# Peptides against a protein of PDB entry 3T7K, part 31

Target 1, 248 residues: chain A of PDB entry 3T7K
Amino acid sequence: KAEKILARFNELPNYDLKAVCTGCFHDGFNEVDIEILNQLGIKIFDNIKETDKLNCIFAPKILRTEKFLKSLSFEPLKFALKPEFIIDLLKQIHSKKDKLSQININLFDYEINGINESIISKTKLPTKVFERANIRCINLVNDIPGGVDTIGSVLKAHGIEKINVLRSKKCTFEDIIPNDVSKQENGGIFKYVLIVTKASQVKKFTKLINDRDKNETILIVEWNWCVESIFHLNVDFTSKKNVLYQKK

## One batch from the design tools (peptide; aimed at target 1 G23 H26 K67)

Design b2_p18_1_s4 (made by RFdiffusion4, then SolubleMPNN; from b2_p18_1, 7 letters changed)
Fold by OpenDDE base, seed 1:
Structure b2_p18_1_s4 (fold): chain B 248 residues (1-248), chain A 18 residues (1-18)
Amino acid sequence: as target 1 above (248 residues)
Amino acid sequence: MNRLETDEEVYVEYELPK
């Protein structure tokens, strides 16, 4: 069926998209449309797997979904596109009125607002955002909204190697892991990095660390600090936004 | 239900110290 539909076109584009969707197409696509998209070099996956070498995200806007956040870790992310790309594409293909010999849809017309070439270019870097920031080991409170698995998965996609989950009510100093980045001489390394959810945790962890490991560097942030860092593919240590406690 | 499969935005509201 797809072949018959596409036969009216003299040439078919190959978009070479390996994509996931977030915030759109919840009902998926019918079999014919999937086949059409496949013939156009557009493959949509349900989940993110590294082996699939995904290069595209479909979303209506910048979203704080796991898929969207992880898409910024693609190597590279080639395109971040609005769902209207698919909608308009399929509409043109199914249109009986248009004596279109060619599909006339340009990917660049459908870019997600806020995902610019500067962001895309950073996805071509050999390192991940938190790796570049010398954050490899973090402490994460167990009561974080979204769950430690989801949050942890996103953080790992962006270069966090080790995530230590802290039981906020029961943890001691010995439960807190250092950010062991022994090899970088460059003075911007925090020994303790923590993601917390409330002020009481800040008080607790700062006390525990300061009482037991005097004069060490501490960074305590909100999840939003991580999100902003991901959205920009850059960690700004000069910003106090979403930083709850910092000791240099 | 693995929260992982939900296309839900992860919003964390923090109580910042006043």
Scores: peptide ipSAE 0.045, ipTM 0.644, DockQ to the pose 0.043
OpenDDE base, seeds 2, 3, 4, 5: peptide ipSAE 0.043, 0.033, 0.027, 0.038; ipTM 0.629, 0.557, 0.511, 0.515

Design b2_p18_2 (made by RFdiffusion4)
Pose (drawn by RFdiffusion4):
Structure b2_p18_2 (pose): chain A 234 residues (1-94, 102-181, 189-248), chain P 18 residues (1-18)
Amino acid sequence: KAEKILARFNELPNYDLKAVCTGCFHDGFNEVDIEILNQLGIKIFDNIKETDKLNCIFAPKILRTEKFLKSLSFEPLKFALKPEFIIDLLKQIHQININLFDYEINGINESIISKTKLPTKVFERANIRCINLVNDIPGGVDTIGSVLKAHGIEKINVLRSKKCTFEDIIPNDVIFKYVLIVTKASQVKKFTKLINDRDKNETILIVEWNWCVESIFHLNVDFTSKKNVLYQKK
Amino acid sequence: EPIQTEEEVYEHYDLPNP
């Protein structure tokens, strides 16, 4: 059936996209539209799996979804495209000349896309390997944790903030000895006291979640930035 | 600022009929 629709074309382009959508196409399309996209070398996965080697993301804009943040750890991310690409493409299908250049997500330029080819992840480059994360983090630890691991963090230690003792805190073994992601000023006081009591001469970095988000959007951890840094001892 | 969910940022799009 989709072949009949496509039989009217002399030649079909191979867009060669392995993509997820975020902020768009939350189910699929109709079956015909889907089979057409595959015939054009466009495959859209429901969720991100490391072994599918996704290279594209469809999104109306820069978004803070798990999908968008994780797309910045594709190896490499080749295209970050507005949904209008698929829309214009299916509109024409129903010769093919829709191109991959008229549909960039505004704010995601080549300089950022290119960093996804780097042989390192953003937090791996920053020597942030093992972190502690408060259990009350918005988005929940499983998701935030998945995003941070997708960006080079190997160990996520979850702290029940009200209950945890110093012994529960894991060092950042790879440089900050202790890295914590927190929600409340009430947590900054508790953690700096605990660590200062037990490991006075060591280094500490305490940041908000937004510090990690900014670092991912820039694919760079800027240690000279005070934005979203709640406490540091270096 | 928390992480955005797909439901919070979802935009519907019209597609042509086959």

Design b2_p18_2_s1 (made by RFdiffusion4, then SolubleMPNN; from b2_p18_2, 9 letters changed)
Fold by OpenDDE base, seed 5:
Structure b2_p18_2_s1 (fold): chain B 248 residues (1-248), chain A 18 residues (1-18)
Amino acid sequence: as target 1 above (248 residues)
Amino acid sequence: MPLETDEEVYVEYEIPEP
């Protein structure tokens, strides 16, 4: 059916998109539209898998969803597009009125506001954002909104190798893992990195660490610190935004 | 802000019919 619909066009673009959607198209697409999109080089996947070599995200705007945050870890993210791209494309294709010889839709007209070439270019780097920041092992409190699995999955996509889940009420010093990164010459490696949700956790963990492992470097942050780092594809250690405790 | 869900941020788009 799709072939017959597309046969009216002399030339078809190949957009070369392997995409996921977030905050849009929850019900997906019908079989004909999927086939049409596939013939235009647009493949939409339900879930993020590394094997699919995803290069695109569809979203209404910059979002804090798992999919959106993970899309910034694509290798590379080529396009972050508004859903209107698909809508306008399908409108042109299903239009009976115009003997359109060509599909005239440019991907660049549908860029998500705030995802610029500076962000896209950083997705071409061989390393992930937290890898570049020498954050390999973190401690994550078990009461984090969104759940440790989802948060952990996002953090892993961005180069955190080990996530230690802390039972905030029951944990001891021995439950806290060090950020086991070989001291590279360039940049303050924090021995203990923790993501917490409450000021009481800051007080607890700072006491536990300082009482047992004196003079060690500690970074305690909110989830928003991770999000801002992901959105910028850079960790700014000079910023105090979303940093709850820092000991150098 | 916590992690957003797809449901929380969902925008409906009308897909053109043939």
Scores: peptide ipSAE 0.499, ipTM 0.935, DockQ to the pose 0.903
OpenDDE base, seeds 1, 2, 3, 4: peptide ipSAE 0.496, 0.498, 0.499, 0.499; ipTM 0.934, 0.935, 0.935, 0.935

Design b2_p18_2_s2 (made by RFdiffusion4, then SolubleMPNN; from b2_p18_2, 8 letters changed)
Fold by OpenDDE base, seed 1:
Structure b2_p18_2_s2 (fold): chain B 248 residues (1-248), chain A 18 residues (1-18)
Amino acid sequence: as target 1 above (248 residues)
Amino acid sequence: MPLETEEEVYVEYEIPEP
């Protein structure tokens, strides 16, 4: 069926997209449309797997979904596109207008607002955003909204190697792991990095660390600090936004 | 803001019929 539908076009584009969808197309596509998209070099996957070499995301806008946040870790992310790309493409393909010799849909017309060339270019870097920031090991409170597994998975996709989950009510100083980064080349390494949800946790962890390891550097942030770092593919250590405690 | 779920951010798009 797809071949017969596409046979009316003299030339077919190859978009070379390996994509996931977020915030759209929950029910997927019918078999004919999947085959049409495949013949146009558009392959849509249900989940993110490193083996699939994903290079595209479809989303209505910038989202804080697991898929969207992880898409910024693709190597590279080539395109972040609005779902209207697929809709307009399928509209042209299913159109009975005899005069369409070619599919005239340009990917660049469907870019997600706020995902610019600067962001896309940073996905070509050999390192991840938190790796570049010398954040290898973090402490994460167990009561984080979204769950430690999902949050942890996003953070790992962006170069955090070790996530230590802190039981906020029961944890001691011995439960807090240091950010063990051997290369002190850039003077911005924090020995203790923590993601917390509450001001009470800030008070607790700052006390525990300062009482036992008095002279060490501490960074305590909200989840939004991580999200903003991901959206910019850069950690701004000069910003106080979403920083709850900092000791340099 | 917490992590958003797919359900929270979902936008319905009408897929063209053949």
Scores: peptide ipSAE 0.581, ipTM 0.945, DockQ to the pose 0.907
OpenDDE base, seeds 2, 3, 4, 5: peptide ipSAE 0.581, 0.580, 0.581, 0.579; ipTM 0.944, 0.944, 0.944, 0.944

Design b2_p18_2_s3 (made by RFdiffusion4, then SolubleMPNN; from b2_p18_2, 8 letters changed)
Fold by OpenDDE base, seed 4:
Structure b2_p18_2_s3 (fold): chain B 248 residues (1-248), chain A 18 residues (1-18)
Amino acid sequence: as target 1 above (248 residues)
Amino acid sequence: MPLETEEEVFEEYEIPEP
């Protein structure tokens, strides 16, 4: 069926997209439309797998979903596109009125607002955002909204190697892992990095660490610090935004 | 702000029928 629909075009574009969708197309596409998209070099996947070599995200806007946050870890993310790209493409293809010999839809017209070439270019870097920031091992409180598995998965996609889940009510100093990074000369390395949800946790963890390891560097942040770092593909250690405690 | 779920951010798009 798809071949017959596409046979009216003299030339078909190859968009070379391997995409996931977030905040759109939850019901997917019918078999004909999937085949049409496939013939145009557009492959849509339900889930993110590293093996699929995903290079595109479809979303209505910048979102804080797992998929959107992980898409910024693609190697590279080539395109972040609005769903209207697919809609307009399928409209043009299914249109019986258009005597179009060619599909005339440009990917660049459908860019998600706020995902610019500066962000896209950083996805071509050989390192992940938290790797560049010398953050490899973090402590994550178990009561984080969204769950430790999802959040941990996002953080791992961005170069955090080890997620230590802290039971905020029961944890001791011995439960807190150090950020095991070799002292690089040119970056503020924090020995203890923690993502917390409450001011009471800041008080608890700062006390536990300072009582046992008085001279060490501590970074305690909110989840939003991670999100902002991901959205910028850069960790700004000069910013106090979403930093709850810092000891250099 | 917490992680957003797909359900929280979902926008409906009408896929053209053939």
Scores: peptide ipSAE 0.475, ipTM 0.905, DockQ to the pose 0.905
OpenDDE base, seeds 1, 2, 3, 5: peptide ipSAE 0.473, 0.473, 0.473, 0.472; ipTM 0.906, 0.905, 0.905, 0.905

Design b2_p18_3 (made by RFdiffusion4)
Pose (drawn by RFdiffusion4):
Structure b2_p18_3 (pose): chain A 234 residues (1-94, 102-181, 189-248), chain P 18 residues (1-18)
Amino acid sequence: KAEKILARFNELPNYDLKAVCTGCFHDGFNEVDIEILNQLGIKIFDNIKETDKLNCIFAPKILRTEKFLKSLSFEPLKFALKPEFIIDLLKQIHQININLFDYEINGINESIISKTKLPTKVFERANIRCINLVNDIPGGVDTIGSVLKAHGIEKINVLRSKKCTFEDIIPNDVIFKYVLIVTKASQVKKFTKLINDRDKNETILIVEWNWCVESIFHLNVDFTSKKNVLYQKK
Amino acid sequence: SLEEKVNIEEEKSVLFPE
């Protein structure tokens, strides 16, 4: 059936996209539209799996979704495209000349896309390997944890902030000895006291979740930035 | 329409607040 629709074309382009959508196409399209996209070398997965080697993201703009943040750890991310690409493409299909250049997500330029080819992840480059994360983090630890691991963090230690003792805190073994992601000033005081009491001479970095988000959007951890840094001892 | 399916309010994955 979709072949009939496509039989009217002399030649079909191979867009070669393995993509997820975020902020768009939250189910699929109709079955015909889907089979057409595959015939054009466009495959859209429901969720991100490391072994599908996704290279594309469809989104109306830069978003803070798990999908958008994880797309910045594709190996490599080749295309970050507005949904209008698929829309214009299916409109024309129903010769094919829709191109991959008229549909960039504004704010995601080549300089950032290109960093996804780097042989390291953003937090791996920053020597942030093992972190502690408060259990009350907005988005929940499972998701925020998945995003951070997708960006080079190997160990996520979750702290029940009200209950945790110093012994629960894991060092950042790879440089900050202790890295914590927190929500409340009430947590900064408790953790600096605990660590200062028990490991006085060591280094500490305490940041908000937004510090990690900014680092991912820039694919760079800027240690000279005070933005979203709640406490540091270096 | 396909345009109507482009909606951030219907996002299934976690949208992290600022």

Design b2_p18_3_s1 (made by RFdiffusion4, then SolubleMPNN; from b2_p18_3, 6 letters changed)
Fold by OpenDDE base, seed 2:
Structure b2_p18_3_s1 (fold): chain B 248 residues (1-248), chain A 18 residues (1-18)
Amino acid sequence: as target 1 above (248 residues)
Amino acid sequence: SLEDKVDISKEKDVVFPE
């Protein structure tokens, strides 16, 4: 059926998209449309797996979903597209209007606002954003909204190797792990990196660390600090935004 | 209280118009 529909076109594009959707209903595609998309080199997956070599995200806008955040870790992310791309594509294909010799839909016309070529280009870098920032090991409070598993998964996708979950009410200094990164010449390595949710946690952890490991570097941030870093694919250590405590 | 706008795991599904 898909072949018959596509037979009217003398040339078919190959978009070469391996995509996930967020904020879009991708499960609603009928079998014919799936086949059509496949013939055009568009494959949509339900979940993110590294083995699938995903290169595209469909979303109506920048979102804070797990899928969207992880899509920025694709190697590379080739396209971040609005769902209208698929809608218009299928609409054009199903249109019985005159002999369209070719499909005239340009991917670049459907880019998600705020995901520009600069961001896309950064996904081609050999390193991940937190890796570049010399953040390898972090401490994460157990009461973080969204859950430690989801948050941890996103962070790992972006280069954090070890996530230590802290029991905020019961933790001691011994429970806090250092950021195990070799000192690079450029400095700016924080020995202790923590993601917290409350001001009380800032007070607690700063006290614990300062009492036991005096004069060490500490970075305590909100989850939003991570999100902003991901959205920009860059950590800006000059910004105080979403930083709760910093000791250099 | 740090009110983090956490929109993690909330898939806001937009239905594709048929």
Scores: peptide ipSAE 0.028, ipTM 0.625, DockQ to the pose 0.046
OpenDDE base, seeds 1, 3, 4, 5: peptide ipSAE 0.025, 0.025, 0.026, 0.021; ipTM 0.606, 0.602, 0.593, 0.534

Design b2_p18_3_s2 (made by RFdiffusion4, then SolubleMPNN; from b2_p18_3, 7 letters changed)
Fold by OpenDDE base, seed 2:
Structure b2_p18_3_s2 (fold): chain B 248 residues (1-248), chain A 18 residues (1-18)
Amino acid sequence: as target 1 above (248 residues)
Amino acid sequence: SLEDKVDVSKEKDTLFPE
């Protein structure tokens, strides 16, 4: 059926998209449309797997979903597109109107607002955002909204290698792991990096660290600090936004 | 309609989990 539908076109584009969807197309596509999309070089996956070499995200806007955040870790992310791309494409293909010799839909017309070429270009870098920031090991409180698994998965996608989960009420200094990064010449490496949710945790962890490992560098941030870093694919250490405690 | 496939995110927001 898909072949018959597409036979009216003398030339078919190859979009070469391996995509996931977030905030759209929850009901999926019918078999015919899937076949059509496949013939146009568009493959949509249900989940993110590294082996699939995903290069595209469909979303109505910038979202803070796991899929969206992880899409910014694709190598590279080629396109971040609005779902209207698929909608318009399928509408054009299913249209019985006059002999359309070709499909006239440009991917660039459907870019998600706020995901510009500058962001896309950063996904071509050989390193991940937190790797570039010299953050390899972090401490994460167990009571973080969203859960440690989801948060941890996103962080790992963006270059954090080790996530230590802290039991906020029962943790001791010995439970806190250092950020194991070799001192680069550019400085700015924090020995202890923590993601926390409450001011009480800041007080607790700062005390524990300062009492046992005096004068060490500490960075305590909110989850929003990570999200903003991901959205920009850059860590801005000059910004105090979402930083709860910093000791250089 | 295909347009109905565009919905508000029902997926878990990492900042605002349900």
Scores: peptide ipSAE 0.027, ipTM 0.632, DockQ to the pose 0.553
OpenDDE base, seeds 1, 3, 4, 5: peptide ipSAE 0.025, 0.023, 0.023, 0.021; ipTM 0.533, 0.619, 0.530, 0.519; seed 1 fails the geometry check

Design b2_p18_3_s3 (made by RFdiffusion4, then SolubleMPNN; from b2_p18_3, 6 letters changed)
Fold by OpenDDE base, seed 1:
Structure b2_p18_3_s3 (fold): chain B 248 residues (1-248), chain A 18 residues (1-18)
Amino acid sequence: as target 1 above (248 residues)
Amino acid sequence: SLEDKVDISKEKSTVFPE
């Protein structure tokens, strides 16, 4: 059926998209539309797997979903597109009135607002955002909204190698892991990096660390600090936004 | 999936609201 529908076109584009969707297409696609999309080089996956070499995300806007955040770790992310791309594409294909010999849908017209070429270009870098920031090992409080598994998965996708989960009420200094990064001469390396949710945790961890390791560098941030870093694919250490405690 | 519908980090800064 898809072949019959597409037969009216003299030339079919190959978009070469391997995509996931977030915040859109909750009901999925019918079999015919999936086949149509496949013939146009658009393959939509249900989940993110590294083996699939995903290069595209469909979303209505910048979202803080696991899929969206992880999409910025694709190697590379080629396109971040609004769902209207697929909608308009399928609409044009199913239209009987269009005497169009060609599909006239340009991917660049459907870019998600705020995901510009600068961001896309950074996904081609050989390193991940937190790797570039010399953050490899972090401490994460167990009461983080979204859960440690989901948050941890996102962070790992962006170059954090080790996530130590802290039981906020019961943790001691010995439970806090250092950010084991080789000292680079020119980069601010924080020995202790923590993601926390409450002011009480800041007080607790700062005390624990300062009492036992007085001269070490500490970075305590909110989850939003990570999100902003991901959205920009850059860590701005000059910004105090979402930084709860910093000791250089 | 439920994941696609849920913003895992909708929380504004609760510790230091800007």
Scores: peptide ipSAE 0.042, ipTM 0.649, DockQ to the pose 0.094
OpenDDE base, seeds 2, 3, 4, 5: peptide ipSAE 0.038, 0.037, 0.039, 0.038; ipTM 0.644, 0.641, 0.644, 0.638

Design b2_p18_3_s4 (made by RFdiffusion4, then SolubleMPNN; from b2_p18_3, 7 letters changed)
Fold by OpenDDE base, seed 1:
Parts: structure tokens; C-alpha cells; sequence
Structure b2_p18_3_s4 (fold): chain B 248 residues (1-248), chain A 18 residues (1-18)
């Protein structure tokens, strides 16, 4: 059926998209539309797997979903597109009125607001955002919204190698792991990096660390610090936004 | 508590093909 529908077009584009969706197309696509999309070089996956070499995300806007955040770790992310791309494409294809010999849908017209070429270009870098920031090992409190597994998965996708989960109420200094990064001459390296949810945790962890390792560097941030870093694919250490405690 | 927002896809407006 898809072939019959597409037969009216003299030339079919090959978009070469391997995509996931977030905040859109919750019910998926019917069989015919999936076949149509496949013929146009658009393959939509349910989940993110590294083996699939995903290069595209569909979302109505910048979202703080696991899929969206992970999409910025694609190698590279070629396109971040609004769902209207698919909608308009399918609409044009199913339209009987358009004597169009060609599908006239340009991917660049459907870019997600705020995901510009500067961001896309950074996904071509050989390193991940937190790797570039010299953050390899982090401490994550166990009461983080979204859960440590989801948050941890996102962080790992962006170059954090080790995630130490802290039981906030029961943890001691010995439970806190250092950020094991070799000292580079020009990079601010924090020995202790922590993601916390409460001001009380800041007080607790700063005390624990300062009492036992007084001269070491500490970075305590909110989850939003990580999100902003991901959205920009850059860590701005000059910004105090979402930084709860910093000791250089 | 500090602002630690995580969005879930199901909580967002969902667009369907027309």
C-alpha cells in the first residue's frame, strides 16, 4: 500500500534519519505510515540504543526528558526536528489534490527552537560535554527526582564514567568519591562533584569534606546545572546559576 | 527543596499525525 501511494512521485527524498520521539507521537504510527517513512529513509525507534546510530530527535520543543537529553549525546546529532515535519510530510503524501511530482519538505524548516547549528556542531566533537569539563566521577544523592537510574543514564551518555549514589541521610565522608581526573594545567578540576536536591545536603557534604579534606576543591550543583550544561553542550564554570557551593 | 525538575514524555503535550 505504501508503494502504491508513493508511486505518484517521480522522485523520493532520502532523509537518512534514525530517530526517536519525545513529547510527540505517543501512539506511534500506523503500518502504512511507517512503511512510507521507511521508504523516505526515516526510521523511528522506540528506545535509544547505541548500536542503532541514532542521529535525529523529534520533539515539539526543548524538553527535559531522558530521550531529549540523551539525543544531544548522539554522534552526531544531525537533526533536532519538530513533529510537524512528519505531519506535513505524511499529509502531503496522502493528499490526492497535490499534483506534486516531488515531495517539497525541507528538514531545515522544522528545527526545534533553541537547537541551533552551534549546538549540533558540538555533537561532532570527539568528547562528551562532561568529559571536556573534566568531570569523570560524580556523587549523586539517592532522592533525586526522576531516579538515580534515569539521571545516571543521562549523565553517562554525556561522558560521566562513574556515578556514586549517596544515601543522603546515612552517608559519611568515606562514601563520597573523588573525581579521579589527572590534573591538566589549564582546566579547573574539582576533586569532589556532587549533585544534590536540598540545602541541608549542601551543609552536610561541605562539612564532611571540609572536615576531612579541607584544602580540596568542591563543586555542588543542582540537576538543572547538568541540564543547562547538556542543552549548551558546554559547562560554564563562570556561571553561578544552579551552583549551590563552589570551592576552587 | 531545590528545583530539580525532570520532565517525562507522558506529562508533555503530545502531537499526533494529522
Amino acid sequence: as target 1 above (248 residues)
Amino acid sequence: SLEDKVDVSKEKDVIFPE
Scores: peptide ipSAE 0.028, ipTM 0.598, DockQ to the pose 0.059
OpenDDE base, seeds 2, 3, 4, 5: peptide ipSAE 0.025, 0.026, 0.023, 0.023; ipTM 0.613, 0.611, 0.563, 0.542

Design b2_p18_4 (made by RFdiffusion4)
Pose (drawn by RFdiffusion4):
Structure b2_p18_4 (pose): chain A 234 residues (1-94, 102-181, 189-248), chain P 18 residues (1-18)
Amino acid sequence: KAEKILARFNELPNYDLKAVCTGCFHDGFNEVDIEILNQLGIKIFDNIKETDKLNCIFAPKILRTEKFLKSLSFEPLKFALKPEFIIDLLKQIHQININLFDYEINGINESIISKTKLPTKVFERANIRCINLVNDIPGGVDTIGSVLKAHGIEKINVLRSKKCTFEDIIPNDVIFKYVLIVTKASQVKKFTKLINDRDKNETILIVEWNWCVESIFHLNVDFTSKKNVLYQKK
Amino acid sequence: SIEELAKEEDPNDEEIPS
């Protein structure tokens, strides 16, 4: 059936996209539209799996979704495209000349896309390997944890902020000895006291979740930035 | 229809809050 639709075309391009959509196409398309996309070398997965080697993201804009943040750890991310690409493409299908250059997500330029080819992840480059994360983090620890691990963090230690003792805090073994992601000023006081009491001479970095988000969007941890840094001892 | 799908919302695909 989709072949009949495509039988009208002398030649079909191979867009070679393995993509997820975020902020768009939240189920699929109709079955015809889907089979057409595959015939054009466009495959859209429901969720991100490391072994599918996704290279593309469809999104109306830069988004803070788990998908968009994880797309910045594709190996490599080749295309970050507005949904209008698929829209214009299917409109034309129903010769094919829709191109991969007229549909960039504004704000995601080549300099950022290119960093996804780097042989390291953003937090791996920053020597942030093992972190503590408060259990009350917005988005929940499972998701935030998945995003951070997708960006080079190997160990996520979740702290029940009200209950945790110093012994629950894991060092950042790879440089900050202790890295914590927190929500409340009430947590900054508790943790600096606990660590200062028990490991006075060591280094500490305490940041908000937004610090990690900015680092991912830039694919760079800027240690000279005070933005979203709640406490540091270096 | 394809344009409407691009504009739909899914609570499981919302932004992660600050």

Design b2_p18_4_s1 (made by RFdiffusion4, then SolubleMPNN; from b2_p18_4, 9 letters changed)
Fold by OpenDDE base, seed 2:
Parts: C-alpha cells; sequence; structure tokens
Structure b2_p18_4_s1 (fold): chain B 248 residues (1-248), chain A 18 residues (1-18)
C-alpha cells in the first residue's frame, strides 16, 4: 500500500531520521504511515537506545521530559522538529489533488523553537556538557522528584559517569563522594557536587563537608541547574541561578 | 486524527518536575 501511494512521486527524499517522539504521537502511527515514513528514511523508535544511533527528536516545544533531555545528548542531534513535519508530510503524500511530482517539505521549516543551530552544533562536540564542565561524579539525594533512576539516566547521558545516591536523613560525610577529575590548570573544578531538593539538605551537607574537609570546593545545585545546563549544552558557572551553595 | 495525536501527551512521557 505504501509503495502504491508513493509511486506517484518521481523522486522521494531520504531524510535519514532516526527519531523518538516526546509530547506527541503517543498512540504511534498506523502501519501504512510507518511504511511511508520508512520509505522516506524516517524511522521512529519507542525508546532511546544508544545502539540505534538516534539523531532526531519530535516534540511540539522544548520539554523537560526524559526523552527530550536525552535527545540533546545524541551524537549528533541532527534535527529537533515539530510534529507538524510528519503531519504535513503525510498530508502531502495522501493528497489526491496535488499533482506533485516531488515532496516539497523542508526540515528546517519545522525546527523546534529555541533549538537553534548553536545548540545543534554543540551536539557534534566530542564531549558531553557535564564532561566539559569537569563534573564526573555527583551526589544525588534520594528524595529527588522524578526519581533517582530517571534523573540519573539523564545525567549519565550528558557525561556524568558516577551518581552516588545519598540517603538524606541518614547520610554521613563518608557517604559523600568526591568529583574525581584530574586537576586542570584553569580552575573551576568542584571537589563535591551535590544535587539537592531543599534548604535543610544544603545546611546538612555543607556542615558535613566543612567539618571534615574545610578547604574544599563545593557546588550544591537544584535539578533545574542541570536542566538549564542541558538545554543550553553549556554550564555557566558565573550564573547563580539554581545554585544553592557554592564554595570556590 | 493525526493532528489530535500530535497534541496528546502520554502519561508516561511526563515532564520532570522542578
Amino acid sequence: as target 1 above (248 residues)
Amino acid sequence: DVEKKAKEFDENDRELPD
């Protein structure tokens, strides 16, 4: 059926998209449309797997979903597109009126607002955003909204190698792991990096660390600090936004 | 139909909280 529908076109584009969807197409596509998309080089996956070499995300806008956040870690993310791309594409293909010899849909017309070429270009870098920021090992409180597994998975996708989960009520200094990065000549490495949810945790961890390791650098942030860093594919250490405690 | 599907959010595809 898909071949018959596509036979009216003299030339078919190959979009070469390996995509996931977030905030759209939750019910998937019918079999014919999936076949059509496949013939056009568009393959949509249900979940993110590194082995699939995903290069595209479909979303109506920038979202704080696991899929969207992880899509910014694709190597590279080639396209971040609105679902209207698929909608318009399928409409054009199924249209009986248009004696169109060619599919005339430009991917660039469907870019997600706020995902520009500057962001896309950063996904081509050989390093991940937190790797570039010299954040390798972090401490994460166990009561973080969204769950430690989901949050941890996003952070790992963006270059954090080790996530230590802290039991906020029972943890001691010995439970806190250092950010094990080689000392680079140009400063900005924090020995202790923590993601926390409340002010009481800031007080607790600052006390624990300062009592046992008084002269060390500490960065305590909210989850939003990580999200903003991901959305920009850059860590801005000059910003105090979402930073709860910083000791240089 | 396709437009409706494009606007609907999956409960499992939730935004992570602040």
Scores: peptide ipSAE 0.355, ipTM 0.748, DockQ to the pose 0.911
OpenDDE base, seeds 1, 3, 4, 5: peptide ipSAE 0.351, 0.352, 0.344, 0.349; ipTM 0.750, 0.747, 0.752, 0.742; seed 4 fails the geometry check

